# Designs tried in a protein design run: peptides against a protein of PDB entry 3OGK. Part 197

Target 1, 307 residues: chain A of PDB entry 3OGK
Amino acid sequence: ATPDRLSRRFPNLRSLKLKGKPRAAMFNLIPENWGGYVTPWVTEISNNLRQLKSVHFRRMIVSDLDLDRLAKARADDLETLKLDKCSGFTTDGLLSIVTHCRKIKTLLMEESSFSEKDGKWLHELAQHNTSLEVLNFYMTEFAKISPKDLETIARNCRSLVSVKVGDFEILELVGFFKAAANLEEFCGGSLNEDIGMPEKYMNLVFPRKLCRLGLSYMGPNEMPILFPFAAQIRKLDLLYALLETEDHCTLIQKCPNLEVLETRNVIGDRGLEVLAQYCKQLKRLRIERGADEQGMEDEEGLVSQRG

## One batch from the design tools (peptide; made by RFdiffusion4, then SolubleMPNN)

Design b1_p26_8_s1 (from b1_p26_8, 14 letters changed)
Fold by OpenDDE base, seed 2:
Structure b1_p26_8_s1 (fold): chain B 307 residues (1-307), chain A 26 residues (1-26)
Amino acid sequence: as target 1 above (307 residues)
Amino acid sequence: SLSPRQRRMARLDARIAERRREREEE
């Protein structure tokens, strides 16, 4: 579909999702003509889609100019922006979005590649937004943003229910978790084991409604911090956890209400047996291959392909 | 260049390798 045809057919469009080329093509120089750029769509949105409140770009090339145009065109009418696996922009583009779209409820840039100039975009969001419900920059590499701004967002945005972040030290997010009283989902962070301080994370307090969780680099020593609310957990992302097969078994047994599990092949057949035994509400299981497979010489830890 | 997902997985792999070495030294 061309942008022009979309506006003619759907002048009152409220939600738009555009998908670019599959991942394999993202590494190749997308020729200008291959429809990977959002520019013509942003132009159409700005001119003709005046009721558009939700925009989702997936695997698209997005420039700062595109974001600036979108921000100014939709302003406080923009409720959702998802830059899903996008590239071509900088934090200046994000700054424009949060500056002009002060009532944005969902801001996502998960798995996007961008140039980080500064942390001003998150600071601006913290200073002016009170509407945010979902913030997701999972699997991004921000180094210049402040966890204090995330805390401010949690304090000011009472409807904040889902936050996914990069590699923030979890202890820097203590204030955030305390402020995020309605948070249901958290993914990311970084647990950094300290052999000299085995109880480093034992006093970590999570939001009371937390039920969807994915802590990065969580090992068996940190895993017990989940036990007090494990029965409340409905979704676990263990893809970036440092759990072995036995650790998976231990945790899974404590999560009888688990509906979604994402993990690596390290769960093994034994972990799958435990999952089947204890997690009767499981709806989705995702198992990815990881580098830990190279060290598992023991056949017992591999998920048997015997389907 | 690696995707953000690939870079994150590479960091995970590095940490797994580090923890294995620490256990072998113990």
Scores: peptide ipSAE 0.510, ipTM 0.893, DockQ to the pose 0.646
Fold by OpenDDE base, seed 4:
Structure b1_p26_8_s1 (fold): chain B 307 residues (1-307), chain A 26 residues (1-26)
Amino acid sequence: as target 1 above (307 residues)
Amino acid sequence: SLSPRQRRMARLDARIAERRREREEE
């Protein structure tokens, strides 16, 4: 499809999702003839799609100029922006989005590759947004953003229900978790084992409604922090956990309401047996075998194995 | 260059290897 044909056929379009390249394509391998650049689409959005409130770019090249144009064109009418596995932008583009789109509800940049200039975009979001429901920069490498801004977002955004982050030290997020009273989903962070402090994380308090969780680098020593609310867990992302087969068995037995599990092949046949025995509500299982075939999003209700 | 997901998996693998070494030294 071409941008011009889209606007002519659907001038009142409210939601747009664009995919720029095949699922198996590596990052930065977007031929121009595949429509991998969002620029012509952003131009069309700006001129002719004046009711568009949700934009999802998947595996596309997005420049700061594209983001700036989109931000200014849609302003507070933009409710959702998803930069899903995109590249070509910097944090300046993100700053433009959060500066101009002050009522944004969903901001996603999961698995996107970008140049990080500063943490101003998250600070600006924290200072001005009260509408945010979903914030997702999972599997990104922000180093210049502040956990304190995340806490401020949680305090100001009462409808915040899902937050996925990079490798923040989980203890730096204590204030965030206390403020995020309606949080249902959290992924990311970093659990860092300290041999000298085996109970480092034992007093970590999670939001009461938390039911979708993926803590990075969680090992068997940290896993018990989930046990008080394991029965309410519906989704687990264990892809980046440091759990062995037996640890999986232990945790799975405590999660009878589990609907979605994402993990590595370390779960083994034994873990799968335990899963089948204790998790009768399981809808989706994703198993990653190795680093080379890091997988596409599983479709709901499908079991996928990625090697 | 590796994707963000691949880089994250590489960090995971490094941490797994580190923990194994620490346990062997104890």
Scores: peptide ipSAE 0.502, ipTM 0.893, DockQ to the pose 0.549
Fold by OpenDDE base, seed 1:
Structure b1_p26_8_s1 (fold): chain B 307 residues (1-307), chain A 26 residues (1-26)
Amino acid sequence: as target 1 above (307 residues)
Amino acid sequence: SLSPRQRRMARLDARIAERRREREEE
């Protein structure tokens, strides 16, 4: 479909999802004709799709100019922006979005590649947004953003229900968790084991409604922090946990209401048996080949311009 | 350049390797 055909057929379109073609191997050469640039779509949105409130770009090239144009064109009418596995933008583009779209409810940039200039985008979001429900920059690398801004967002956005972040030290998020009273989902952070301080994380208090969780680098020593509310857990992301097969078995047995599990092959046949025995509500299971198997590079070809 | 996913997996691998070394020293 071409952008112009879409607007002519659906001038009152409210939601748009565009998927770039799955790229095979990271060929440095983005063919011009693969349909991976959002630019023509952003132009069409700006000119002809005046009711569009939800935009989802998956595996597409997005520039700061594209984001700026989109932001200015939709302004406070934009409720959802998802940059899913996108590339080509910087934090300046994100700043434009949060500056102009002050009523945005969902902002996602999960697995996107970008250049980080500063942390201003998150600060601006913290200062001006009260509508945010979903914030997701999972599997991204931000070094210049402040956990304090995340706390401010939690305090100001009473409808905030899902937050997925990068590798923040989890103890820096204590204020965030305290403020995020309605949070149901959290993924990311970083648990950093300290042999000299085994109880480093034992006093970590999670939001009372938390039921979807994925803590990065959680090992068997940290795992007990979940036990007080394990029965209410419905989704676990263990892809980046440091759990062995037996640890999986221990945790799974404590999560009888588990509906979604994402983990690595380290769960093993034994973990799967335990899962089948204890998790009768399980709806989705994702097992990835992970680091535990030396040698299989999952070549999921993300569109990287920097070859 | 590695994808964000690949970079995160590489960090995980490094952490796994580190913990294995720590356990072997114990």
Scores: peptide ipSAE 0.504, ipTM 0.892, DockQ to the pose 0.591; fails the geometry check
Fold by OpenDDE base, seed 3:
Structure b1_p26_8_s1 (fold): chain B 307 residues (1-307), chain A 26 residues (1-26)
Amino acid sequence: as target 1 above (307 residues)
Amino acid sequence: SLSPRQRRMARLDARIAERRREREEE
């Protein structure tokens, strides 16, 4: 579809999702005339799609200028922006979005590649937003953002239900978890084992409604922090956990209400047997070939067994 | 250049390797 055809057919469009190139093409020189740039779509949104409140770009090239134009065109009418596996922007573009779109409810940049200039975008979001429900910069590499701003967001955004972050030290998020009273989903962080302090994480207090979880670098020593609420867990992201097969078995047995599991092939046949035995509500299983297999090329064989 | 996902997996691999070394040294 062309942008102009979209506006003619759907002048009252509220939600737009654009998909760019398949993964293999993201690393290739994108020709200038490739339909992977959001620019013509942002122009069309600005001019003709005045009711648009939700934008999802997947595998698109997005510039700071595109984000700035989108931000100014939609302002407080923009409720959702998803930059899903996008590239070409910097944190200046994000700053423009959060500056102009003060009522944004969903901000996602999961698996996006960007240049990080500063942490001002998250600070601005913390200072002015009270509407945020979903914040997701999972599998991104922000180094200049502050956990304190995340805490401020949690305090100010009473409807905040899902937060996915990069590699924040989990102890720096204690204040965030305390403030995020309605949080149902958390992914990311970093659990960093300290041999000198084995109980480092044992006193972590999670939000009471937490039921979708993916802690990065969680090993068997940290895993017990989940046991008090394991029965309420509905989704686990174990892709970046440091769990072996037996650890998977131990955790899965404690999660009888598990609906979604994402893990690596380290779960093995034994883990799958345990999963089948204890998790009768399982709806989705994703197994990725992880680093645990030294030799095989990253053929992301998504074995999605849809039950 | 590696994708963000590939980079995160590489960090995971590094952590796995680190923990294995630590266990071998104990």
Scores: peptide ipSAE 0.510, ipTM 0.896, DockQ to the pose 0.592; fails the geometry check

Design b1_p26_8_s2 (from b1_p26_8, 9 letters changed)
Fold by OpenDDE base, seed 1:
Structure b1_p26_8_s2 (fold): chain B 307 residues (1-307), chain A 26 residues (1-26)
Amino acid sequence: as target 1 above (307 residues)
Amino acid sequence: SLSPREKRMEKLNELIKKRKELKELE
């Protein structure tokens, strides 16, 4: 299908999801020569899809011009924008989105590659948005955005329930966590071990409703910060944690209500056994092979092919 | 150029390596 065919068939379309590498079942719905660019779709959205509220681009090429056009075309009617593993844009494009789409509820750019010009987009979002529910720039590199803007967003957006960020020092997010009273999910940040201050993170206060968590670079020394609310954790992302097999066992044992676990092969057969024993509500398990394999001398640290 | 995922994994690997080195010194 072509963009024009879509609008002709579904002029009242409210949600659109495009994938740069479609599954076989979707090949008939996507032009063969679209090249992965969103431009023709943005043109169609701007001209003919006047009820579109949700846009999800996955593995697409997105330019600042595309974002600007989309922003102006949908304005406050745009509720969801997901740039999932996209590339080709800069923070100027993001600025356009947040400037024109002031009632956006979901803004995602997870794993997208972009050029960072400044932190104005997050500042603009902080100054004008009160509708945000989901903010996700996980696995991105922002060096010019301010944690203070994130705190402002948390204060102003009472419905904010999910925030995933890059490598902010977790201590810089203390104000954010205090302000984000309804936050249920947090991923990202950066825990930086300090041998001289082993307990520097022990006084962290997390939002009371937090139940989905993925702290980046969390080691065994920092892991105890989760223990007070481990029983309420339902989703845990340990993919980028600095936990060994035994650490996994310790943490998993404290999370009896765990439904989703993402981790590396370092969990090992022992960790999987503990998981099976203590986490009876587990629904999803993702295990990725990581660099742990190069340093693991002990076979017990690896998930067997039989498991 | 490395994907964001690859970059993050690289950083993780570096941190793992550093931690191992520190443990060996203890």
Scores: peptide ipSAE 0.547, ipTM 0.912, DockQ to the pose 0.587
Fold by OpenDDE base, seed 2:
Structure b1_p26_8_s2 (fold): chain B 307 residues (1-307), chain A 26 residues (1-26)
Amino acid sequence: as target 1 above (307 residues)
Amino acid sequence: SLSPREKRMEKLNELIKKRKELKELE
């Protein structure tokens, strides 16, 4: 479909989702000439799609100029922006979005590749937004943003229900978790094992409504922090957890209301058996191949083809 | 350059390796 055809057919369009090239052609493999640019779409949005409140770009090339144009064109009417696995922009583009779209409810940059100039975009968001419901920059590498701004967002945005972040040290997010009273979903962070301080995470308090969780690099020593609310967990992302088969079994049996599990092949047949036994409400299971397979070629921890 | 996903997986692999090495020393 061409942008022009879309606006002619649907001048009152409220939501637009554009998908670029397939998964195999991500980022550097997108030929410049293969139409993965959002520019013509942003032009069309700016000129002809005046009721558009939700934009989702998936696997697209997005420039700062594109973001600036979009921001100015939609301003406070923009409720959702998802830059899903996009590339080509910098934090200046993000700054433009949050500066002009002060009532944005969903802001997503998950798995996007960008140039980080500063942390001003998150600071600006923290200073002016009270509408945010979903913030997602999971699997990104922001090094210049402040956990304090995230805390401010949590304090000011009472409807904030889902936050996914990069590799923030979890202890730096204590204030955020305390402020995020209505948070239901958290993904990301970084749990860093310290042999000298094995209990450094034991005092971590999560939001009371938290039921969808994906902590990065959580090992068996940190896993007990979930036990107090394991019964209310409905979704677990263990893809980047440092859990072995037995650890999976231990955690899974404590999550009887689990509906969605994402993990690696390290769960093994034993973990799957435990899952079947204890998690009767399971709706979705995602098992990815990880580095664990290279070491486990001969160990019982592999999910058999029969599973 | 590695994708964000690849970078995270690489970090995970490094951490797994490090933990295995530490266990072998115990």
Scores: peptide ipSAE 0.543, ipTM 0.911, DockQ to the pose 0.694
Fold by OpenDDE base, seed 3:
Structure b1_p26_8_s2 (fold): chain B 307 residues (1-307), chain A 26 residues (1-26)
Amino acid sequence: as target 1 above (307 residues)
Amino acid sequence: SLSPREKRMEKLNELIKKRKELKELE
């Protein structure tokens, strides 16, 4: 569909999701004229889609100019922006979004590739937003953002329920977790094993409603921090955990209400058996091949969200 | 250039390797 055709047919469109080319094409020199640029869509949104509240770009090329135009066009009417596996923008574009869209509820840039200039976008978001429900920059590389801004967001955004971050040291997020009283989902962070301080994470206090979790680089020594609330866990992302087969078995046995599990092939047949035995409410299982087991056939459960 | 996913997986693999090495020393 062309942008023009969409606006003519659906002038009152509230939600738009655009999917670009498959990932393999994103690394190739994408010709300028391929349907992967959001520019024509942003133009159409700005001119003709005045009721649009939700925008989801998946595998698209997004420039700072595109983001700036979108931000100014939709302003406080923009409730959701998802830059899912997008590229071409910098943190200046993000700054424009959060500056102009002060009532944004969902901001996602998961697996997006961008140039980081500064951490101002997160600071601006922290200073002005009270509406945020979902913040997701999982699998991104932000080095210039402050965990203090994340804490401020948690304090100011009472409806904040899902936060996915990059490789923040988990201990730096203590204030965030204390402030995020309604948080249900957390993914990312970084658990860094310290041989000299094996219990450095044992005093972590998680939000009481936390039930969807994916702590990055969690090993068997850190895993016990989940045990007090393992029974309430409904979703686990163990894709980037440092857990072996036996560790998986141990954790899974403690999560009888698990509905979604994402992990690597390291779970093995034994882990799957344990999963079947203890997790009777399991709805989705995603197993990816990791470097730890090159040999087992990936049953890629392609949950193609063909929406 | 590696995708964010690939980069993260690479980091994970490095950490796994390091942990194995440390266990072997222990």
Scores: peptide ipSAE 0.548, ipTM 0.913, DockQ to the pose 0.599; fails the geometry check
Fold by OpenDDE base, seed 4:
Structure b1_p26_8_s2 (fold): chain B 307 residues (1-307), chain A 26 residues (1-26)
Amino acid sequence: as target 1 above (307 residues)
Amino acid sequence: SLSPREKRMEKLNELIKKRKELKELE
């Protein structure tokens, strides 16, 4: 479909999702130029799609100029922007979005690659937005953003229900968790094991409604922090957890209401058995093949291809 | 350059390795 054809057919379009690159497994296999530039689409949005409130770009090239044009064209009418596995922009583009789209409810840049200039975009978002419901920069590398801005967002955005972040130290998010009273989903962060202080995370207080969780780099020593509310967990992302097969078994047994599990092959056949036994409400299971296969000397950790 | 996913997986692998090494010393 061409942008021109879209506007002619659907002048009152409210939601647009564009996919630029095929589901190729690795970004490196797709020539940079093969991804559709969003530029012609942004032009069309700006000129002819005046009711558009939701934009989802997936695997597209997005420039700062594109983001700036989109931001100015839609302004407070833009409720959702998803830059899903996109590239080509910097944090200046993000700054433009949050500056002009002050009523944005969903901002996603999960798995996007960008140049980080500063943390101003998150600060601006924190200072002016009160509408945010979903913030997702999971699997991104922000080094210049402040966890305090995230806390401010939580305080100001009462409808904030889902937050996915990069590698913030979890202890820096204590204030965020205290402020995010309605948070249902959290993914990311970083749990950093300290042999000298094994209980450093034990006093972490999670939002009361938290039921979808994916803590990065969580090991067996940190895992007990979930036990007090494990029964209310409905979705668990263990893709980046440092849990072995037995750890999976331990945690799964405590999550009888689990509906979605994402993990690596380290769960093993044993973990799957435990999952089947204790998680009767399971709707989705995603198992990724990870590096665990190289280090497991013991046969017990491999999910056997049951043909 | 590695994709964000690849970078994160690399970090994970490094951490796994580190933990294994620490356990062997213990």
Scores: peptide ipSAE 0.544, ipTM 0.911, DockQ to the pose 0.705

